# Ledger of designs, part 60: peptides against a protein of PDB entry 6NYY

Target 1, 212 residues: chain A of PDB entry 6NYY
Amino acid sequence: KHFEQAIERVIGGLEKKTQVLQPEEKKTVAYHEAGHAVAGWYLEHADPLLKVSIIPRGKGLGYAQYLPKEQYLYTKEQLLDRMCMTLGGRVSEEIFFGRITTGAQDDLRKVTQSAYAQIVQFGMNEKVGQISFDLPRQGDMVLEKPYSEATARLIDDEVRILINDAYKRTVALLTEKKADVEKVALLLLEKEVLDKNDMVELLGPRPFAEKS
Target 2, 212 residues: chain A of PDB entry 6NYY as posed
Amino acid sequence: KHFEQAIERVIGGLEKKTQVLQPEEKKTVAYHQAGHAVAGWYLEHADPLLKVSIIPRGKGLGYAQYLPKEQYLYTKEQLLDRMCMTLGGRVSEEIFFGRITTGAQDDLRKVTQSAYAQIVQFGMNEKVGQISFDLPRQGDMVLEKPYSEATARLIDDEVRILINDAYKRTVALLTEKKADVEKVALLLLEKEVLDKNDMVELLGPRPFAEKS

## One batch from the design tools (peptide; made by RFdiffusion4, then SolubleMPNN)

Design b2_p15_7_s4 (from b2_p15_7, 6 letters changed)
Fold by OpenDDE base, seed 1:
Structure b2_p15_7_s4 (fold): chain B 212 residues (1-212), chain A 15 residues (1-15)
Amino acid sequence: as target 1 above (212 residues)
Amino acid sequence: MSTSDRFAEELFELA
């Protein structure tokens, strides 16, 4: 208990018990987090969900905790499923509310970063080819791009395609699992925190064998 | 399972 709380504190920050969300905001957060949770549940290569919470921590209004595998190498398929899981919140908001909020900005940033990394660092795009260069870090001077403007446009186009493909995949999944997203969201609104056991009780066992 | 194997992601942030 104390050690888990310490890890949660390091990762998610201190619970801000003083942050009162409006009921509509709390509902939005619940459906957003439910989207992540359900996407992660039904995507083979997504990390197993440990905990999902709609209790605000730090700057986050909700969070999910996953059990990372000690994995140093990722396949394109694994990265796609991670992108889909990351888009799950935004997609859930669209499906249930027909609106998008600013709450998914960090998710979109992560997805964008992953897409660029796949194309320009990992060489995972056939059109761009087997190239690898360092992405500008925060605070790095914009060094001259080691590629032409035509290549820059190609990279941007292929990034957009990759993100759109992940988005469409997530829309298809969460549309199919819409009732499950709603069940998770409603239970989140009641309990504020769900663990893996709550998810198993609600949705049944995760359809993928946990790699021991 | 090592406690190092736990990550939490903020999946909804205040603008």
Scores: peptide ipSAE 0.023, ipTM 0.620, DockQ to the pose 0.072
Fold by OpenDDE base, seed 3:
Structure b2_p15_7_s4 (fold): chain B 212 residues (1-212), chain A 15 residues (1-15)
Amino acid sequence: as target 1 above (212 residues)
Amino acid sequence: MSTSDRFAEELFELA
């Protein structure tokens, strides 16, 4: 208890007990976080869910906490499942509300960064080929791209294709598991915080063995 | 590795 609270304070900041979300906003956050949680539950290469919360912390209105695997090498399949999990919040909002919010901005940033890294750092795209270059860091002078404008357009197109494929995969998954997303969201609205045991009680055991 | 490094957190950010 005390140790978990200390870790939560370091990661999320102090619980702003004073931010009373409107009921509709709290509902949006609950379904968003339920989307992440359910996507992570049913994707083989997603990290195991530890906790999901709709209690505002710092700048976050809700969060899902995962145990990352201690690995240094990632496959294309692992990176895709991670992208799908990251898109789970946005996709849940679309499925349940028919609208999108600004709450997924960081998720979209992470997905975009991952897609570019796969294509231009890891050489994981067949059309772009075996290429590796550093992405410009924030504040680096726009160093001349080591590739033509035609290659830049190709990269941008392949990034969109990869993100759209991840998005479609997530839509298919969360549409299939729509009832599970609803169950998690409703339980979040009741308890505000769920752990792995709550998820097991609600959905059954995760279908993938936790690789130790 | 800081105890923080053991956890990945996805946040619903305030606009």
Scores: peptide ipSAE 0.061, ipTM 0.665, DockQ to the pose 0.075
Fold by OpenDDE base, seed 5:
Structure b2_p15_7_s4 (fold): chain B 212 residues (1-212), chain A 15 residues (1-15)
Amino acid sequence: as target 1 above (212 residues)
Amino acid sequence: MSTSDRFAEELFELA
């Protein structure tokens, strides 16, 4: 109990008990978090879900906690599944509400950063080729790109293709699992916090073996 | 041994 609460405080920050979400906002958060949770549940290379919460903490209105794999090498397939899991919230909002919110800003940033890294750092795109450039850090005035403007346009196009492919994959998955997303969202609205056991009870065991 | 949950993602940010 005390140790879990300490970890939760370190990870999620202080609960903003003062932040009262309107019922409609709370519903949006629940479906957003359910989208992440269900995507992560059914994607082989996603990290196992430990906890999902719609209790506001720090700057987040909801959060999910995952068991990270101590992995230093990622395949293209693993990176794609991580992108899909990260898009799960936005896709859930679209499927259930027919609208998008600003709540996925950090998710979109992460997906964008991952896509650029795959193409320009890891050489994972056949059209761009086996290139590796350092991405500019926020605030670095990169005066000169180490590639032509034509290559820059190609990179941008291939990034969009990769993100769109991840998005389409996520839409297909969460559409297939729409009833599961609904179940998770409704249970989140009731309990505010779900753990792995709640997910197993609701959805059955995760179809992928946890790496011990 | 409590698996140190290392990765928390804020998945929904306040606008």
Scores: peptide ipSAE 0.019, ipTM 0.591, DockQ to the pose 0.069
Fold by OpenDDE base, seed 4:
Structure b2_p15_7_s4 (fold): chain B 212 residues (1-212), chain A 15 residues (1-15)
Amino acid sequence: as target 1 above (212 residues)
Amino acid sequence: MSTSDRFAEELFELA
């Protein structure tokens, strides 16, 4: 207990007990977090869920904790499933509310960064080819792109394709699992925090063997 | 003691 709380404080920051979410905001957060949780549950290469919470911490209104794998090398398939999991919140909001919020901004940033990295750093796109360029850091003056404007357009197009493919995959998954997303969201609204055991009780065992 | 490196991800952020 004390050790887990210490880890939670280090990683998630202090609970902002002072942030009172409006009921509709809390509902939005619950469905958003449920989208991430369910996507992660049913995606083979997603990290195992440890905890999901709708209690605001730091800058977040909700969060999930995962058991990271000590992995230094990622496949294209693993990166895709991670993108889908990251899109799970946004997709859940779309499915249940027919609207989008600003709450997915950081998720979209992460997905965008991952897509660019896959295409321009890892050479994972056949059309762009086996290229590797350093991505400009946020705040670096992008002086000269090491590639032509035609290549820039190609990269931009392939990034959009990759993100859209991940989005469509996530929409398909969470549409299929819509009832599960709702169950998780409703239970989150009741308990505010769910652990892996709550998810197993609600959804059954995760269909993928946890790599021990 | 396997330090289960817990990764917490903020999945919903305020604008």
Scores: peptide ipSAE 0.021, ipTM 0.617, DockQ to the pose 0.067; fails the geometry check

Design b2_p15_8_s1 (from b2_p15_8, 6 letters changed)
Fold by OpenDDE base, seed 4:
Structure b2_p15_8_s1 (fold): chain B 212 residues (1-212), chain A 15 residues (1-15)
Amino acid sequence: as target 1 above (212 residues)
Amino acid sequence: DVIEELRKMFSYSTY
């Protein structure tokens, strides 16, 4: 319990018990987090859900936490499923509300970073090719890109394609599992916090064996 | 380590 709480504080920050969300905002958060939870549940290469919460904290209005695996190598398929899981919140908002919010900013940042890493660091894109460049870090002087402007444009285009493919995959998944997303969202609105056991009770056992 | 960073990145989501 103490270890879990420590992780929660690192991830979400301190609880903001005085922060009162409007009912519609709370509903949006619930469906957003439900999207993450369900996407992670039904994607083979995603990590299993550990906890999901819609209690506001210093770093966010809600969060989902997954059980990380010790993994040193990633395939394209594994990275894609992780991207899809990360897009689950945004996709859920689109499916249920027909609108998107600013709340997915951190998710989009992560997806963007992963996509660029796949293309320019891991050489996982056929058009860009088997290249590997360091990505400029925030605060690094905009060093001259080690590639041409034409290559930069190609990279940008292929990043968008990769993210859009992940997005479409997530839309397909969460559309298929729309009823499950709603079940999770409604239960979140009731309990505010769910764990893996709640998910099993609600959705049944996760269809993928936990690789130890 | 880029891999460790990716692992950490995908271990959680915040809204």
Scores: peptide ipSAE 0.394, ipTM 0.904, DockQ to the pose 0.821
Fold by OpenDDE base, seed 5:
Structure b2_p15_8_s1 (fold): chain B 212 residues (1-212), chain A 15 residues (1-15)
Amino acid sequence: as target 1 above (212 residues)
Amino acid sequence: DVIEELRKMFSYSTY
């Protein structure tokens, strides 16, 4: 319990019991988190859900935590599934509400970072080719790019294509699993916190072997 | 380590 609480504080920050959301906002959070949970459940290369919560904390109105495995190599397919899982919240909002919110900012940041890394660090894009550049870290002084403006434009275009492909894949998945997203969201609104066992009870066993 | 960073990023989400 103490260890779990410590992790929760690191991920979500301190609980904000005074943070009262409007019912519609709370519903949005629940469906957003349900999107992450269900996407992660049905994507082979996503890590299994450990915990999902819609209790407001210092770092967010909700969060999903996954059990990461020790992995030192990623395939393009594995990275795509992780991008899709990360987009699950945004996609859920679109499917259920026909609108999107600013809440997916952190997810989009992660997806963007992963997409750029795939293209310019891992050489995973055929048009850009077998190249690897160090991406500037936050706070690094970027004097010049090691590639032309034309290459920069190509990279940007291919990043958009990759992210859009991940988005479309996620839309297809969560549309197929729409009833499951609804079930998870409704249970979240009731319990506020779900774990892996709740997901098994609700959706059945995860269709992939445990890798953790 | 880029791989470790990716692993950490995908270990959680916040809204």
Scores: peptide ipSAE 0.398, ipTM 0.906, DockQ to the pose 0.831
Fold by OpenDDE base, seed 3:
Formats: sequence, C-alpha cells, structure tokens
Structure b2_p15_8_s1 (fold): chain B 212 residues (1-212), chain A 15 residues (1-15)
Amino acid sequence: as target 1 above (212 residues)
Amino acid sequence: DVIEELRKMFSYSTY
C-alpha cells in the first residue's frame, strides 16, 4: 500500500482534494482515461495496464499507468501500438462526445515525438529512407538541420501520415470496442480508480499473454 | 538515451 502510494505520487503528484471538476468535465476525464485503458488492453504490443485513475492530482486530472517490460529494441509495429494507445484518450473523446479537449496535449506531444523519432532517427519510413539524424532536445541550441528544406517537408508530411494512420487505427479499434470503453468509463466514475483486476472482471482477461 | 526516453513516455499517460 505504501509502495503503491509512492508510485502514484511520482506519476500523478499529490492529490488535489480541493479541486472540484464539473460533472461534464469529470465525465470527459473518465471517457478519456477509459480510451487509453481499452486501447492498451486490446493492442498486442501495448504494455499491460497497471492502474487508471480520475482523481485529480498535481500533474493531471487523470492518468493511466502501465508496467513496461525491460525493452531495448522497438519494432515499427510495437511503436505503432504505443502510439495508438497514447491516442486512445483523444479518440474516445471524439467517439463519445463529438468534440476534443485540450487534455490530450501531453499525449499528442508524445505521439509527435515518437513519430519524428521513427522517421528521422530510426529510418523507419520508406520515402524518407535509411537516415538517422539527432533531433534537438529541449534546451539544446537549435542548430541548422542537416538536410534540405525539401527533405524537411517530406519528413513533416510522412510524420502526419504516420500519426493519421495511428489515429485511424485507434478509431477503428475503439469504435469496435465502444461498449467496453463505456463500461470502463462508467466504472471509473463510480470507483475513480481501477486496477488490472477490475479490468479483467469487466472485460475479461487481456487477449495477449503477459510479456516478461 | 532515446530508447529509455521512449520507454518512459509510454509508461504512463496524464490528462
């Protein structure tokens, strides 16, 4: 119990007991987090869900926590599933509410970063080719790009294509699993915190073996 | 490194 609380504080920060969301905002958070949870549940290369919460904390209104395996190599397929899981919240908002919120900002940042890394660092795009350049990190001096503006435009286009493909894949998945997203969201609104066992009880066992 | 950064990014989501 103490260990779990310590992890929660690291991931989410301290609970904001005085922060009261309007019912519609709380509902949005629940469906957003349910989208992440369900996407991760049904994507083979996503990590197993450990915990999902809609209790407001210092770092966010909700969170989903996963238990990543020790991994030193990623395939395109694995990275795609991770992108889809990360888009799950935004997609859930679109499916259930027909509108999107600012809440997915961190998710979109991660997806964007992953997409650029795949194309520019890992050479995983056929049109751009087998190239690898260092991306400027936050705090690094913005140096001149080691490629032409034409290449820059190509990279940008292929990044959008990759993200759009991940988005469409996630839409298809969560549309198929719409009832499951609803179930998770409703249970979140009731319990505010769910773990892996709650998900198994609600959705059945995850259809993929746990990867050590 | 980049792989560790990716691993950390996908270990959690915050709203």
Scores: peptide ipSAE 0.399, ipTM 0.901, DockQ to the pose 0.839
Fold by OpenDDE base, seed 2:
Structure b2_p15_8_s1 (fold): chain B 212 residues (1-212), chain A 15 residues (1-15)
Amino acid sequence: as target 1 above (212 residues)
Amino acid sequence: DVIEELRKMFSYSTY
């Protein structure tokens, strides 16, 4: 329990029990987190859900926590499913509310970072080719790019294509599983925190073998 | 380590 709480504080920060959300905001958070949870549940190469919460914390209004295995190699397929899982919240908002919020900023940042890494660090894009360049990190100075402006434009285009493909895949999945997203969201609104067992009771066993 | 960073990014989502 103490270990779990420590992880929660790292992920979400300290609980903000005094933060009062409007019912519509709370509903948005629930459906957003339900989108992550369900996407992760039904994507083969996503990691299993450990916990999902809509209790406000210092770093966010909700969170989903997964149990990634220690791995040193990723395939394009694995990275795509993780991108889709990461887009699950944004997609859920779009499906259920027909609008998007600023809350998905960190998810989009992660998806963007992953997409650029795939294309310019791992050489995973056919059009850009078998290249590998270091990407600037937060706090790094802007240095001259080791490639042409034409290549930069190509990279930008292919990043957008990759992210859009992941988005479309996630839309298809969560549309198919719309009822499951609804079930998870409603249960979140009731319990505020769900674990893997709650998900099994609600959705049945995860269709894929657990990763450890 | 880019791989470790990716792993950490995908270990959680915060809204």
Scores: peptide ipSAE 0.399, ipTM 0.904, DockQ to the pose 0.823

Design b2_p15_8_s2 (from b2_p15_8, 7 letters changed)
Fold by OpenDDE base, seed 2:
Structure b2_p15_8_s2 (fold): chain B 212 residues (1-212), chain A 15 residues (1-15)
Amino acid sequence: as target 1 above (212 residues)
Amino acid sequence: DTIEELRRMFSYSTY
């Protein structure tokens, strides 16, 4: 319990008990987090959900936490499913509300970073080819790119394609599982925090074996 | 380590 709380503080920061969201904002957070939870539940290569919360904290209005395995190698399929899971919140907002919010900024940053890494670090794109360049990190000196502007444009195009493909995949999944997203969202609005057992009770066993 | 960064990124989501 103490260990879990420590992790929660690292992920979400300190609880903001005085932060009162409007009902519509709280609903948005619930459906956003439900989107992450359900996407992770039904994507084979996503990590299993550990906890999902819509209690406001210093770093966010809600969060989903997954149990990562020790993994040193990723396939394109695994990275795609993780991108889809990460897009689950944004997609849920679009499906249920017909609008998007600024809340998905961190998710989009992660998806963008993953997509660029796949294309320019891991050589996972056929058009760009079997290349590997270091990506600038936050605070790094702006160095000249080791490739042409034509290559830069190609990279940008292929990143957009990859992200759009992940987005479409997530839309298809959460549309199929729309009722499950709603069930999770409604239960979140009631309990504010759900764990894996709550998800099993609500949705049934996860259709994929837990990878140790 | 890009792999470690990816692992960390996908271990949680914050809204």
Scores: peptide ipSAE 0.397, ipTM 0.906, DockQ to the pose 0.833
Fold by OpenDDE base, seed 1:
Structure b2_p15_8_s2 (fold): chain B 212 residues (1-212), chain A 15 residues (1-15)
Amino acid sequence: as target 1 above (212 residues)
Amino acid sequence: DTIEELRRMFSYSTY
């Protein structure tokens, strides 16, 4: 319990008990987090869900936490599933509300960063090729790009393609599992916090064997 | 380490 609380404070910050969301906002958060939870549940290479919460905290209105694995090598397929899981919230909003909110900003930032890393650091794109460049860190003087403007345009196009492919994959998954997303969202609205056991009770055992 | 950064990023989401 103490360890979990410490992690929650690091991820979400302190609870904001005085922050009362409007019912529609709370519903949006619940379905967003349910999208993450369900996507992570049914994607083979996603990390297992540890906890999901819609209790407002200093850093966000909700969060999903996954059990980190000590993994030092990622395949393209593994990175794709992680991107899909990260897009799960945005996709859930689209499926259930027919609208998108600003709440997915952090998720989209992460997906964007991952996509650029795959293409320009890991050489995982056939059109761009087997290249590896350091991405400028936030605050670094934008050094001259070690590639042409034409290559820059190609990179940007391929990033959009990769993210769009991940998005479409996530739409397909959460559309198939739409009833499960709703079950999780409704239970979140009731309990505000779910763990792995709640997910097993709702959805059954995760269909992928935990590689011990 | 880019891999460590990716791992950290995908270990949680916030709304």
Scores: peptide ipSAE 0.397, ipTM 0.907, DockQ to the pose 0.814
Fold by OpenDDE base, seed 5:
Structure b2_p15_8_s2 (fold): chain B 212 residues (1-212), chain A 15 residues (1-15)
Amino acid sequence: as target 1 above (212 residues)
Amino acid sequence: DTIEELRRMFSYSTY
């Protein structure tokens, strides 16, 4: 209990019990988080869901927590699935509400960062090629880019392509699993917090062998 | 470590 609470504080911050969401906002959060949960459930290379919550906290109105594997190497396919999982919330909002919200900002930041890393650090793009540059960290003196403006434009274009491909993949997945997203969202609205066991009861066992 | 950063990033989502 104490360890779980400590992790929750790190991830979500302090509970904001006084923050009353409008019913429509709470519904949006539930479907957003359900999108993450279901995407992670049906993507082979996503980490298994540990906990999902729609209880407002200092860092967000909801959160999903995954059990990270000790993994030192990532394939392109693995990174794609993680991007798709991260896009699951935004995609769920689009599918169910026909509109998007500002709530996906952190997710989009992560997806963007991952896409750039794949292209400019890991050499995972055929057009850009087998290159590896350090991405400027926030606060690093903007040193001159070690590549031309033309290369910069190419990188930007390929990042957009990669993210769009991940988005389309996520749309296809959550459209196929739309009923499952609905089930999870409705259960979230009832219980406010779900764990892995709740997901198993609701959706059945995760279709991928648990890597021990 | 970029890999460690990626791992951390994908370990949670906040809305």
Scores: peptide ipSAE 0.395, ipTM 0.906, DockQ to the pose 0.843; fails the geometry check
Fold by OpenDDE base, seed 4:
Structure b2_p15_8_s2 (fold): chain B 212 residues (1-212), chain A 15 residues (1-15)
Amino acid sequence: as target 1 above (212 residues)
Amino acid sequence: DTIEELRRMFSYSTY
């Protein structure tokens, strides 16, 4: 309990019990988090859900936490499934509400960073090729890019393609599992916090063997 | 370490 609470404080910050969301906003958060939870549940290379919450905290209105594995090497497939899981919230909002909110900003930042890393650091894109450049860090003077403007445009285009492919995959998955997303969202609105056991009770056992 | 950063990034989501 103490360790979990410490992690929650690091991830979400302090609880904001005085922050009252409008019912429509709380509904949006619930469906957003349900999208993450269900995407992570049904993607083989995603980490299993540990906890999901719609209780507002200092760093967000809701959060999903996953059990990370000690892993030192990632395949393209593993990174794609993680991107899809990260897009699950945005996709859920689009499927259920036909509109998107600002709440997915951190998710989109993570997806963008992962996509650029795959293309320009790991050489995982065939068009860009077997190259590896350091990405400018926030606050580093954007020194002259070590590649041409044409290469920059190619990178940008391939990043968009990769993210769009992940988005489409997530749309397909959550459309197939739409009823499960709704079940999770409704239960979140009732309980405000769910764990792995709640997910098993609601959806059945995760269809992938936990790689020990 | 980029791999460690990726692992951290995908270990949680915040709305």
Scores: peptide ipSAE 0.394, ipTM 0.906, DockQ to the pose 0.822

Design b2_p15_8_s3 (from b2_p15_8, 8 letters changed)
Fold by OpenDDE base, seed 2:
Structure b2_p15_8_s3 (fold): chain B 212 residues (1-212), chain A 15 residues (1-15)
Amino acid sequence: as target 1 above (212 residues)
Amino acid sequence: DTIKELREMFSHSTY
């Protein structure tokens, strides 16, 4: 219990008990987090959900926590499924509300960073090729790019293609699992916090063996 | 370590 609370504090920050969301905002958060939860549940290479919450905290209005493996190597397929899981919240908002919010900013940042890393650092794109460059970190001086402006444009195009492919994959998945997203969202609105056992009760056992 | 950063990024989401 103390360990879980410590992790929650690191991930979400301190609880903001005084932050009362409007019912429509709370609903948006619930469906967003349900999108992450369900996407992670049905994507083979996503990490299983440990906890999901719509209790406002210092770092966000909701969060989903996964049980990551100590993994040192990632395949393209694994990175794609993680991108899809990360897009699950945004996609859920689009499917259920026909509109998107600013809440997915951190998710989009992560997806963008992953896509650039795949193309520019890991050489995972055929058009860009077997190249590896250091990505500028936040706060690094704008170092001269070790590639041409034509290559920069190609990278940007292929990043957009990769993200759009992940987005479309996530739309297809969460459209298929729309009823499951609804179940999770409604239960979140009732309980505010769900764990893995709640997910098993709602959706059945995760269709992929937990890799130890 | 880009891999460590990726692992951390995917360990949680915040809204």
Scores: peptide ipSAE 0.347, ipTM 0.891, DockQ to the pose 0.842
Fold by OpenDDE base, seed 1:
Structure b2_p15_8_s3 (fold): chain B 212 residues (1-212), chain A 15 residues (1-15)
Amino acid sequence: as target 1 above (212 residues)
Amino acid sequence: DTIKELREMFSHSTY
């Protein structure tokens, strides 16, 4: 319990018990987090869900926490599933509400960063090719890009394609599992916090063998 | 370490 609370404080910040969300906002958060939870449950290469919460904290209105394995090598397929899981919240909002919110900003940032890394750092795109460049970090002097404007445009186009493919895959998955997303969202609205056991009770065992 | 950064990024989501 103390260890879990420490991690929650690092991830979400301090609980804001005085922050009362409007019912519609709380519903949006619940469905967003349910999208992450269900996407992670049914994607083979996603990390298993550890905890999901819609209790407002200093860093966010909700969060999902996963148990990452110490992994030093990622395949393109594994990175795609992680992107899909990360898009799960945005996709859930679109499926259930027909509208998008600003809440997915952090997720979109992560997806964008992952897509650029795959194309520019890991050489995982056939059109761009077997190249590897360091991406400028925020605050680094914008050094001249070591490639042409044409290459920059190609990179940008291929990033959009990759993210769009991940988005479409996530839409297909969460549409298929729409009833499960609804179940998780409703249970979140009731309990505010769910763990792996709650997910097993609600959805059954995760369909992928835990790689020992 | 880009791999470490990616791992950390995907370890949690915040709304």
Scores: peptide ipSAE 0.349, ipTM 0.894, DockQ to the pose 0.833
Fold by OpenDDE base, seed 5:
Structure b2_p15_8_s3 (fold): chain B 212 residues (1-212), chain A 15 residues (1-15)
Amino acid sequence: as target 1 above (212 residues)
Amino acid sequence: DTIKELREMFSHSTY
C-alpha cells in the first residue's frame, strides 16, 4: 500500500480532492482512459495496464500506469504499437463524442517525440534513409541542423505520415473494440480506479502471453 | 539515452 501510494504520487501527483469535475468532463476522462486501457490490452507490443484512475491529481484528471518491460531494443512495429496505445485516449474521444479535447496534449507530445526519434535517430523511414542525428535538447543552442531545409521538410512530412498511420490503426482497433471501451469506461465511472484484475474480469485474459 | 527516455514516456500517461 505505501509503495503503491508512493508510485501514484510520482506518476499522478497529489490527489486534488477539491477539484470537482462536471459529470460530462468526468465521462470524457473515463472514456479517454478506457481508450488507452483497451488499446494497450489488444496491441501485442504495448505494455499491459497495471492501473488506471480517473481521480483528479496534481498532474492530471486521470492517469494510466503500465508495467514496462526492461527492453533495450525496439523494432519499428513495437514503436508503432506504443504510439497507437498512446493515441488511444484521443481516438476514444473521437469515436464516442465526435469531438477532441485538450486533454491529449501529453499523449500527442510523446507520439510526436517518438515519431521524430524513429525517423531522425533510428533511421526507420525509407524516404529519409539510414540517418541518425541527435535531436535538439530543450535548452541546447539551436545548432544548425546537419541537413538541408529540403530534408527538414521531408522529415516533417514523414513524421505526419507516421503519426497519421498510427492514428488510423488506433481508430480501426478501437472501433472494432468499441463495446470493450464502453465497458471499461462505465466500470471506471463506477469504481474510479481499475487494475489488471478488473481488466481480466471485464475483457478476459490479455490475448498475448506475458513475456516474463 | 533515447531508449531510456522512450521507456519512461510509455510507462504512464496523464490526462
Scores: peptide ipSAE 0.342, ipTM 0.891, DockQ to the pose 0.820
Fold by OpenDDE base, seed 4:
Structure b2_p15_8_s3 (fold): chain B 212 residues (1-212), chain A 15 residues (1-15)
Amino acid sequence: as target 1 above (212 residues)
Amino acid sequence: DTIKELREMFSHSTY
């Protein structure tokens, strides 16, 4: 319990008990988090959900926590499924509300960073090729890019393609599992916090064996 | 370590 709470504080920050969301905002958060939860549940290479919450905290209005494995090597397929899981919230908002919110900013940042890493650092894109460059970190003086403007444009285009492919995959998945997303969202609105056991009760066992 | 950063990045989502 203390360890879990410590992790929650690191991930979400301190609880904002005084922050009252409007019912429509809370509904949006619930469906967003349900999108993450369901995407992670049905993607083979995603990490299993540990906890999902719509209780506002210092770092967000909701959060999903996963059980990452100690993994030192990632395949393209594994990174794609993780991107899809990360897009699950945004996709859920689109499917259920026909609109998108600013709430997915952190998710989009993560997806963008992953996509650039795949293309520019890991050489995982055929058009860009077997190259590896260090990406400037926030706060580094944007020194001259070690590649041409043409290469920069190519990278940008291929990043968008990769993200769009992940997005489309997530749309397909969550459209297929739309009823499950709604079940999770409704239960979140009731309980505010769900764990892995709640997900098993609601959706059945995760269809992928936890590789120990 | 980019791999460590990726692992941490995908360990949670915040809204």
Scores: peptide ipSAE 0.344, ipTM 0.893, DockQ to the pose 0.837

